# Peptides against a protein of PDB entry 5D63: the designs that were tried, part 15

Target 1, 292 residues: chain A of PDB entry 5D63
Amino acid sequence: SLRRGIYHIENAGVPSAIDLKDGSSSDGTPIVGWQFTPDTINWHQLWLAEPIPNVADTFTLCNLFSGTYMDLYNGSSEAGTAVNGWQGTAFTTNPHQLWTIKKSSDGTSYKIQNYGSKTFVDLVNGDSSDGAKIAGWTGTWDEGNPHQKWYFNRMSVSSAEAQAAIARNPHIHGTYRGYILDGEYLVLPNATFTQIWKDSGLPGSKWREQIYDCDDFAIAMKAAVGKWGADSWKANGFAIFCGVMLGVNKAGDAAHAYNFTLTKDHADIVFFEPQNGGYLNDIGYDSYMAFY

## One batch from the design tools (peptide; aimed at target 1 C214)

Design b1_p12_3_s2 (made by RFdiffusion4, then SolubleMPNN; from b1_p12_3, 5 letters changed)
Fold by OpenDDE base, seed 3:
Structure b1_p12_3_s2 (fold): chain B 292 residues (1-292), chain A 12 residues (1-12)
Amino acid sequence: as target 1 above (292 residues)
Amino acid sequence: STPTLSADNVPK
């Protein structure tokens, strides 16, 4: 079963992703195939999959950038029916915006079936060009046609997954207490994380004893990431991952405040020093408290 | 008890 989360959805046949054209929030905005760059944000190509309670394998798909939802035009079962962005809600009963998502016959890709029409999201003719039509099309779950098969690449973690990653890290103090702030987190590439750090002004901020020291830098970074999230995305129901830790050194006579994020595979954490923008596997402290 | 946060001026 597909987990709640943010996904980059890529065609199984050609290097094309499901893209909301220009990231527009207007009703009827075309959803199209578009090229993407691996390990980047791909702004208009991120989708929050929200599972519908008590309806097996069925989701709404909210475009992270626009805050609108994947919508089969008029719910038509006709092959070639447009798939567009349209205003909606996460737990809508509108079958135009309900999608049953299950593994294809190959066991790795997914098919996306409209709940009402029973047609499938189709990259028409497998066209790899930017702006290629994505439409509802007739099909079956067991067909091998790559036009209707999609890889769901997870771009987020649940709070439980983040908690598990922290628990695996060797630099956690025996007295550690963690505090979870949100339920689902978009995990940023380091390049984006660093750019937010740069844009925050922290690289030029002056360290001052107690009045603006390690805790201020760490909290300022957290605030900068939060503001970036609010300013960048129109969808709700997720946060941007950026943790704050307090740690004590091995001798127990010094403590430090710092940030952390998740590694590319989401399995581990990496420490971030907001005073210099460095990423470290060992920051020299064991965390006794974190919030994220 | 846990020490107070250190006044560490980390080199930039």
Scores: peptide ipSAE 0.164, ipTM 0.837, DockQ to the pose 0.123
OpenDDE base, seeds 1, 2, 4, 5: peptide ipSAE 0.151, 0.041, 0.156, 0.159; ipTM 0.839, 0.741, 0.838, 0.845

Design b1_p12_3_s3 (made by RFdiffusion4, then SolubleMPNN; from b1_p12_3, 5 letters changed)
Fold by OpenDDE base, seed 2:
Structure b1_p12_3_s3 (fold): chain B 292 residues (1-292), chain A 12 residues (1-12)
Amino acid sequence: as target 1 above (292 residues)
Amino acid sequence: AIPDLSADAVPA
């Protein structure tokens, strides 16, 4: 079963992703196939899948950038019906915006079926060109047509997954207490994380005893990431991953505050030193406290 | 006891 999360949704047949054209929040904005760049944000191509309680395998899909929802125009069952962005809510009862998402016959990709019409999200003709039509189309769950098969590449982690990643890290103190601030986190590429750090002004900040020391740097980075998230995305129900840790050295005579994020595969954490922008697998401290 | 951050004496 597909979990709640942020997904980059890629066609199984061609290197095209589900894209909200121009990231526009206008009702009726076309959803189209568009090329993407691996290991980047792909701004208009991220979708928050919110599972509908008590409706098996059924979700709304909120475009992260626009805050609008994937919508089958008029809920029509006609092949070729437009799929658009449209205003909505996460737990809507509007069948135009409800999508049953289950594994395809290949066991790796998914099919996206409109709850009401029972038609499937289709990259029309498997067209790999930018702006290619995505439409509702007749189909069945067992068909192998790649026009209707989609890889859901998860770009976020749940708080539980983040917690698990922390728990298996060797640089966690025996007294560790973690505090979860949110439920779902978009995990940024390091390049984006670094750019936020640069834009925050932290590279030019000076360490000063107590008045602006390690904790200030770490909190400033957290705040910068939070602001970047708020300024960049119109969807709600997720945060941007950026943790703060307090750690003690092996000798037990020094403490430090620093940041951390998740590795590309989301399985591990990597430490980030906001005083110099460095990523480290070992920052020289064992965390006794984190919030993220 | 774990030293608190008030003891931070040097930059990273």
Scores: peptide ipSAE 0.257, ipTM 0.869, DockQ to the pose 0.114
OpenDDE base, seeds 1, 3, 4, 5: peptide ipSAE 0.251, 0.255, 0.250, 0.253; ipTM 0.865, 0.869, 0.863, 0.871

Design b1_p12_3_s4 (made by RFdiffusion4, then SolubleMPNN; from b1_p12_3, 6 letters changed)
Fold by OpenDDE base, seed 2:
Structure b1_p12_3_s4 (fold): chain B 292 residues (1-292), chain A 12 residues (1-12)
Amino acid sequence: as target 1 above (292 residues)
Amino acid sequence: AIPDLSADFIPA
């Protein structure tokens, strides 16, 4: 079954993603097909899927940018019914905003069925143009029509997944203790992570003994990422991944504080040196503490 | 014991 998380939802037939037009929070804002750029944020095209307790395979879909929810207009079962952004809550009982999401017949893509109407989210005519209509449309689970088939590309990790990635890394000290701060984390592309670092002012910050040294740099980076997250997204229920580690070198005579993020495949961590903006697979220290 | 962080890496 689909896990709770943030997804970029791409049509199985054409290179279009489910896009909330202009990222607007207004009720009734059209959800449309729109082109996307891989390995970028795609601001209006990220959706937090929240599973509904005790309702199998059923979710709300919250647009990260607007904080509004995917909504089938009037819950109508008519083919061509608009799918819009609309105010809501993660655990709503409004069937207009409840979506049963299960694997399609191809076993890779998903179909998105409105819980109430039993119609499916459809890229009308498979139109690949920007602004193409997305609507509720009649269909069946076993139908192979790519207009109603969607790839759910997971852009986030759970705390458990992050923990597992850390556990697989060879640069972890035997005394390691990790502290999890949130439940779900949007994982940023390195380019975005670096831009946040640049915008934080850290590239121009002066190292000063104790008063502004490695721990200050690392914490400042995490704070900058947190601020960026808060300023960028209206949805709740997730954080932006940016970890802080304290590590000791192999000789045991030096320690360092640094950051880390996840690799693109979310399977491993990469270390980030906030004092110079470098990404490293080996920062020269083994982590004895992390919080993220 | 883990050393403190007061003498950490300083970029060139």
Scores: peptide ipSAE 0.183, ipTM 0.824, DockQ to the pose 0.129
OpenDDE base, seeds 1, 3, 4, 5: peptide ipSAE 0.126, 0.126, 0.127, 0.146; ipTM 0.794, 0.796, 0.792, 0.809

Design b1_p12_4 (made by RFdiffusion4)
Pose (drawn by RFdiffusion4):
Structure b1_p12_4 (pose): chain A 292 residues (1-292), chain P 12 residues (1-12)
Amino acid sequence: as target 1 above (292 residues)
Amino acid sequence: FAALPKGKAVYP
């Protein structure tokens, strides 16, 4: 089963993503194929998949930017029916906004079926052009037609996954305790994590004993990332990944506060120095506490 | 650890 999370959904035949046109929140805004840039935030192309209780392999798909839902127009089973963004809720009983998502016959990509109509999300004619129509279409679960096959590229981690990445890190103090604050996190590319640090004003902040020292920088960065999350996205039910760690050096005589993020493959953590914007695999300290 | 001196900026 597809896990709850945030996905960039890419057509298996051509490198077009599912894109809510112009990120518009208007009811009926077309969902189309569009090109994308890897290792960036693709602002109109991120979808939060919320599992439906007791309805196997079925989800709502909420655009992260607009807060609106993937909706098969009037639930029609006619091939060519429009797939648009529409107002809705995470656990709706409206079948126009319910999607059964299971692996295709290639075992890697998925097919997306409307729960009500039993038709599939289809990149019409396999068109790779920006703005190409995506519609509901007749189809089968097992066929190889790439127009109806989609890679769900996971862009978020559960708290359990973040905890696992931290546990595998070699720079964890024996007294380490972690404090988990949310359940699902959008993992940022370093380019975006850095842009938030720049926009927070921290690059211009001076170190001052106790009144604006390492703890202040680290907490400020976490707060800046939290503000960015709420100000940038309309969908609810996720958080942005940015951790704070306190650590001690090998000699046991100096402590430091700093931030951390995740690698692209989501398996490992990387340390971030908020005083200078640097990313480090070894910051010179072993973490004895973290909150994220 | 709370009484330990705090660290300055760390560089890669």

Design b1_p12_4_s1 (made by RFdiffusion4, then SolubleMPNN; from b1_p12_4, 6 letters changed)
Fold by OpenDDE base, seed 5:
Structure b1_p12_4_s1 (fold): chain B 292 residues (1-292), chain A 12 residues (1-12)
Amino acid sequence: as target 1 above (292 residues)
Amino acid sequence: VSSLPKAGPVYP
């Protein structure tokens, strides 16, 4: 079954993603097909899938940027019914905003069925152009029609996945204690992570003994990412991944505070040095404490 | 080990 998380939802037939037009929070904003750039944020094309308790394979889909929800207009079962962004809540009972999401017959893509109408989210005519209509359309679960098949590219990790990535890293001290602060984390591309670092002013910050040293840099980066998240996204129920670590060197005579994020495949962590903006697989320290 | 300024003491 589909896990709770943030997804980039891509058509199985053409390189088009489910896009909330202009990222607008207005009720009735069209959801459309739009081109995307791999390994980027794709701002208006991220959706938080929230599973509905006790309703099998059923979710709300919250646009991360707008904070509005995927909504089948009037819940109509008519083919061609508009799919729009609309105000809502994560655990709504409104069937216009409830979507049953299960694997298609190909075993890799998903189909998105409106809970009430039983119609499917359809990229009309498989149109790959920007602004192409996405609508509710008649269909069946076993059909191979790529207009109604979607890849769910996971853009986030659960706290458990993050914990697992840390646990298998070789640069963890035997005394390690980790503290999980959130449940689900959007994992940023390094380019975005770096841009946040640049915008924070940290590149121009001066190291000063004790008063503004490694721990201050690391915490400032964490704070900058947190602020960026709050300022960038209207959806709730997730965080932006940015960890803080305290580490000790192999000799045991030096300590350091630094950041870390996850690799693209979410399987490993990569260390980030907030004093120079560098990414390292080995920062020269073994972490005895992390919070993220 | 990084050449950047580091904390001298080992934290608990």
Scores: peptide ipSAE 0.040, ipTM 0.695, DockQ to the pose 0.148
OpenDDE base, seeds 1, 2, 3, 4: peptide ipSAE 0.026, 0.027, 0.036, 0.036; ipTM 0.680, 0.683, 0.696, 0.695

Design b1_p12_4_s2 (made by RFdiffusion4, then SolubleMPNN; from b1_p12_4, 8 letters changed)
Fold by OpenDDE base, seed 5:
Structure b1_p12_4_s2 (fold): chain B 292 residues (1-292), chain A 12 residues (1-12)
Amino acid sequence: as target 1 above (292 residues)
Amino acid sequence: VDSLPLAGPVLP
């Protein structure tokens, strides 16, 4: 029942996340427990879960940063077997990289079982230290051992979820037409979104009548986010959420182009003004067109 | 609405 998406995977017992050490793409790079900062990107700790067709509850887990996959070394069923990053593909048949992910007995956390070995991803000894060993370990689906229980914090939205968030917003014009560009979107914290904006050069850009006005700013922001995504992540199969809207004012005599992203809970959109980097719940326009 | 040119405000 786990949805395709990007997850931050956090231990249920201690404040430690599944981390690909140094974000390295090298085969055999250790996957370890590491501290994390809530509401940040946590670069090496994001995993794209790709469901395997016709194999119930089974996924590959691609590290977003490295583009490598969670791999049980030699597929061994021995307790303490290393879990590493390794080159792979989203729909591999290699059982070393296939993970059955289902709810634990507590109904909130998940357990991650290797498809081949039937052992579980284990934060060894529940060690909360940075670099703590994560290994395959014997276990059962019903046991309560927090070393093998993981919260899957969803960091992305589907296009359908984004569409639903837009539909709930009160600042949508009756003539609204939305266009979905991608299927799954990493949703950035505002701080990261703002940093991309700053790095784009837009803060220093001058508004010029028609030649470089609102639409240019909005498109430039989207382009900057797209480039940031391409430059930052080696995994494929997702996009970075950054929308463009065209809106009309209440009087119906002026139009504006602006950006938008999703709120932290992914339930709503927030407008972003690329001319000044501001976030607004009401930008003063009702959107008649969006693409994202 | 599709006939309205986009300009937006000049913002600080």
Scores: peptide ipSAE 0.197, ipTM 0.866, DockQ to the pose 0.498
OpenDDE base, seeds 1, 2, 3, 4: peptide ipSAE 0.183, 0.189, 0.138, 0.188; ipTM 0.862, 0.863, 0.847, 0.865

Design b1_p12_4_s3 (made by RFdiffusion4, then SolubleMPNN; from b1_p12_4, 7 letters changed)
Fold by OpenDDE base, seed 1:
Structure b1_p12_4_s3 (fold): chain B 292 residues (1-292), chain A 12 residues (1-12)
Amino acid sequence: as target 1 above (292 residues)
Amino acid sequence: VSSLPKAGPVLP
């Protein structure tokens, strides 16, 4: 079953993603097919899937940028009914905004069925052009029509997944204590993570003994990422992944504070040195404490 | 809080 998380939703037939036009928060904003760039943020094309308790395989889909929800206009079962962004809540009972999401017959892609109308999210005519219509359309779970099949590219991790990635890393001290701050984390591409670091002013910050040293750099980076998240996205219920670690060297005579994020496949962590913007698989310290 | 000395600046 589909896990709670943030997804980039890509058509199975053509290189088009589900896009909220202009990222607008206005009710009735068209959801359309649009081109995307792999390994980038794709700002208007990220969706938080929130599972509905006690309703099997059913979710709301919140646009991360606008904070509005995928909505089947008037809940109509007519083929060609518009799918739009509309104000809502994560656990709404409005069937216009409830979507049953299950594997298609190919076992890799998903189909997105409106809970009320039982019609499916359809890239009309498989049109790959920017602004192509996405609509509710008749269909069945077993049909192979690529217009109604979607890949859910997971862009986030749960706190449990992050915890597991940390646990697999060889640079963890025997006394390690981890503290989880949030439940779900958008994982940024390194380029975006680096840009936040640059924009924070940290590259120009001077190390000063005790008054502005490793812990200050690490906390400042986390604060910068947190602020970037708050300023960039209107949806709630997730955080931006940026960890802080305290570590001790092998000799046990030095400690350091640094950041970490997740690798592209979300399976491992990579260390980030906020004093120079470097990414390292081995930062020379074993972590005895982390919060993220 | 660590009782160990904190690392100085990390150079490339």
Scores: peptide ipSAE 0.026, ipTM 0.695, DockQ to the pose 0.646
OpenDDE base, seeds 2, 3, 4, 5: peptide ipSAE 0.025, 0.025, 0.024, 0.025; ipTM 0.683, 0.713, 0.692, 0.683

Design b1_p12_4_s4 (made by RFdiffusion4, then SolubleMPNN; from b1_p12_4, 7 letters changed)
Fold by OpenDDE base, seed 4:
Structure b1_p12_4_s4 (fold): chain B 292 residues (1-292), chain A 12 residues (1-12)
Amino acid sequence: as target 1 above (292 residues)
Amino acid sequence: VESLPKAGPVLP
């Protein structure tokens, strides 16, 4: 079953993703096929899938950027019915915004069926051009039509997954205590993470003994990421991943505060030094505390 | 651990 999370949804037939046109929050904004760039944010192409309690394999899909929901126009079962962004809520009872998402017959891609109409989200004619129509279309769960098959590329992690990644890292002190602040985290590409760091002013900040030292840099980075998240996305129910760690060196005679994020595959953490913007697999300290 | 001295500045 599909887990709650943020997904980049890519067509199985052509290199096109489900895109909310211009990221607009207006009711009736077209959802279209659009090209994407791997390892980037793809701003208008991220969708928060929220599972509906007690309704098997059924979700709302909230566009992360606009905060609006994937909506089958008038819930019509007619082939070619527009799929648009529309205002809604995560746990709506409106069948126009309820989507049953299950594996296709190929076992790797998913199909997206409207709960009410039983039609499927379709990249019309498999058109790979930017702005290509996405519509509700007749279909079955078992047919192999790539126009209705979608890869769900997970762009977020649960708090449990983040915890597991930390637990696998060799640079964790035996006294480690972790504190989880949120439930689901968008994981940023390093390029985006670095840009937030640059925009925060930290590259120009001066280290000063105690008054603005390692912990101040690390907290400032986390605050910058938090603000970036709030300013960038209209959807709720997730955070942006940026951890803070306190660590002790191997000699046990010095401490440091630093940041960390997740690797591209979300399986491991990588340390981030907010004083110089460096990414390191070994920062020279073992963490005894983290919050994220 | 709480009383350990902090490391000095990390240079670019």
Scores: peptide ipSAE 0.190, ipTM 0.827, DockQ to the pose 0.584
OpenDDE base, seeds 1, 2, 3, 5: peptide ipSAE 0.032, 0.032, 0.044, 0.033; ipTM 0.747, 0.749, 0.763, 0.757

Design b1_p12_5 (made by RFdiffusion4)
Pose (drawn by RFdiffusion4):
Structure b1_p12_5 (pose): chain A 292 residues (1-292), chain P 12 residues (1-12)
Amino acid sequence: as target 1 above (292 residues)
Amino acid sequence: SFEETMMNLLVH
């Protein structure tokens, strides 16, 4: 089963993503194929998949930017029916916005079926051009047609996954305690994490004993990332990944506060120095506390 | 400092 999370959904035949055109919140805004840039935030192409209780392998798909839902127009089973963004809710009973998502016959990509119509999300004619039509279409679960096959590229981690990445890190103090604050996190590319640091004003902040020292920088960065999340996205039910750690050096005589993020593969943590914008695999301190 | 105080409380 596809796990709850945020996905960049890529056609298996051509490198086009599912894209809510112009990120528009208007009802009926077309969902189309569009090119993308890896290791960036693709602003119109991120989808929060919310599992439906007791309805196996079935989800709502909420565009992260617009807050609107993937909707099969009037629920029609006619091939070519429009797939658009539409207002809705995470746990709707409206079958126009319910999607059964299971692995295709290639075992890696998925097919997306409308719960009401039993038709599939289809990149019409396999068209790779920007703005290509995506429609509901007749199809089967097992066929190889790439027009109806999609890679769900996971862009978020659960809290359990973030905890696992931290636990595998070699720079964790024996007294370490972590404090988990949310359940699902959008993992940022370093390019975006750095842009938030720059935009927060922190690069210009001066170190001052106690009144603006390392704990102040770290907390400020976390707050800046939290503000960025709420100001940038309209969908609810997730948080942005940015941790704060306190750590102690090997000699046991100096402590430091700093931030952390995750690697691209989501398996490991990487430390971030808020006083200078650097990323480090070893910051010189072992973490005795973290909150994220 | 805060981080030094917390170190004394939680580490030592």

Design b1_p12_5_s1 (made by RFdiffusion4, then SolubleMPNN; from b1_p12_5, 9 letters changed)
Fold by OpenDDE base, seed 5:
Structure b1_p12_5_s1 (fold): chain B 292 residues (1-292), chain A 12 residues (1-12)
Amino acid sequence: as target 1 above (292 residues)
Amino acid sequence: SRAEELYEKYVK
């Protein structure tokens, strides 16, 4: 079963992702195929999948950027029916916006079936061009048609997954206590994380004893990421991953406050020094407290 | 905790 989360949805046949055109929040905005850049934020191509309680394998798909939902126009079962962004809610009963998502016959990709029409999200003719039509189309679950097969690249982690990543890191103090602030986290590429850091003004901030030292830098970074998230995305129900840690060195004679994020594969954490923008696998401290 | 005490004294 597909987990709740934020996904980049990529066609199984061509290098095209499901894209809300121009990220527009207008009702009826076309959802189209569009090129993407791996390991970057593909702004208009991120979808929050919210599972519908008591409806097996069925989700709403909220565009992270626009806050609108994937919508089969008029719920029509006709092949070629437009798939658009449309206003909605995560737990809607509108069958135009309910999508049954299950593994395809190849066991790696998914098919996306409209709950009402029973047609499938289709990259029409497998067109790899930017702006290619995505439509509802007749099909079956067992067909191998790559036009209707999609890889769901998970771009977020649950709080439990983040907790697990921290737990297996070797730089955690025996007294460690973690505090989880949210339930689902978009994990940023380092380049984006760094850009937020730069835009925050922290690179030009001066370290000052006590009044603006390591904890201030670390908290400022987290605040900057939080604000970036709020300003960038219209969807709700997720946070941007950026942790704060307090750590003590091996000698036990120094402590530090710093940030951390997750690695690309979401399996590990990497430490971030907000005083210089550096990423480190070992920051020289063992964390005894984190919140994220 | 001891760790917290260290933080208070030795924060950089």
Scores: peptide ipSAE 0.039, ipTM 0.683, DockQ to the pose 0.205
OpenDDE base, seeds 1, 2, 3, 4: peptide ipSAE 0.037, 0.037, 0.031, 0.035; ipTM 0.685, 0.677, 0.660, 0.675

Design b1_p12_5_s2 (made by RFdiffusion4, then SolubleMPNN; from b1_p12_5, 7 letters changed)
Fold by OpenDDE base, seed 1:
Structure b1_p12_5_s2 (fold): chain B 292 residues (1-292), chain A 12 residues (1-12)
Amino acid sequence: as target 1 above (292 residues)
Amino acid sequence: SRAERLYELLVK
């Protein structure tokens, strides 16, 4: 079953993603097909899937940028019914905004069925052009039509997944204590992570004994990422992944504070030195504490 | 640094 998380939702037939037009928060904003750039943040094309308790395979889909929800207009079962962004809540009972998401017959893509109408999210005519209509359309779970098949590219990790990635890293001290601050984390491309670092002013910051040392750099980076998240996205219920670690060297006579993020495949962590913007697989310290 | 202080506190 589909897990709670943030997804980039890509059509199985053409290189088009589910896009909230202009990222607008206005009720009735069209959801359309739009091109995307791999390994970048596609700002209007990220969706938080929140599973509905006690309703199998059913979710709301919140656009990260706008904070609005995927909505089948009037819940109509008519083919061609508009799918729009609309204000809502994560655990709504409004069937216009409830979507049953399950694997398609090919076992790799998903179909997105409106809970009430039982119609499916359809890239009309498989149109790959920017702004192509996405609508509710009649269908069945076993049909092979790629117009209604979608790949869910997971862009986030759960706290458990993050913890697992940390746990298998060889640079973790035996006394490690992890403190998880949130439940779901958007994982940024390194380019974005670096840009946030640059924009924070940290590249020009000077290390100063005690008053602005490694701890301050690491915390400043986390704060910068947090602020970036708050300023960039209107949706709630997720965080941006940026960890702070405290580590000790092999000799046990020096400690350091640094950051870390996840690799592209989300399976491992990579260390980030906020004092120079470097990414390292080995920062020379073993972490005895982290929070993220 | 705080990292050093916390090392002493948490790990020793």
Scores: peptide ipSAE 0.350, ipTM 0.918, DockQ to the pose 0.882
OpenDDE base, seeds 2, 3, 4, 5: peptide ipSAE 0.347, 0.327, 0.194, 0.350; ipTM 0.919, 0.912, 0.829, 0.920

Design b1_p12_5_s3 (made by RFdiffusion4, then SolubleMPNN; from b1_p12_5, 8 letters changed)
Fold by OpenDDE base, seed 4:
Structure b1_p12_5_s3 (fold): chain B 292 residues (1-292), chain A 12 residues (1-12)
Amino acid sequence: as target 1 above (292 residues)
Amino acid sequence: SRAEELFEQLVK
């Protein structure tokens, strides 16, 4: 079953992703196929899938940027019915915005079926051009039409997954205590993480004994990421991953505060030094405390 | 706690 999370949804047949046109929050904004760049944010192409309690494999899909929901126009079962962004809520009972998402017959891609109409999200004619129509279309779960098959690339982690990644890292002190602040985290590409760091002013910040030292840098970075998240996305129910750690060196005679994020595959953490913007697999300290 | 003691060692 598909887990709650943020997904980049890519067509199985052509290099096109499900895109909310211009990221607009207006009701009726077309959802279209659009090209994407791997390992980037792809701003208008991220969707928060919220599972509906007691309705098997059924979700709402909230566009992260606009805060609006994937909506089958009038819930019509006619082939070619527009799929648009529309205002909604995560746990709506509106069948126009309820999507049953299950594996296709190929076992890798998913199909997206409207709960009410039983039609499927279709990249019309498999058109790979930017702005290509996405519509509800007749289909079956077992047919192999790539126009209706989608890869769900998970762009977020649960708090449990983050916790597991931390636990696997060899640079965790025996006294480690972690504090989870949120439930689901968008994981940023390093390039984006670095850009936030740059925009925060931290690259130009002066280290000063006690008054602005390692803990200030680390907390400032987390604050910058938090603000970036709030300013960038209209959807709710997720956070942007950026951790703070306190660590002690092997000799036990020095401690440091630093940041960390997750690797691309979400399986490991990588340390980030907010004083210089460096990413390190070993920052020289073992963490005894983290919050994220 | 030990963690609190370690925090007091922050110097970087």
Scores: peptide ipSAE 0.042, ipTM 0.689, DockQ to the pose 0.227
OpenDDE base, seeds 1, 2, 3, 5: peptide ipSAE 0.040, 0.038, 0.040, 0.040; ipTM 0.701, 0.700, 0.697, 0.696; seed 3 fails the geometry check

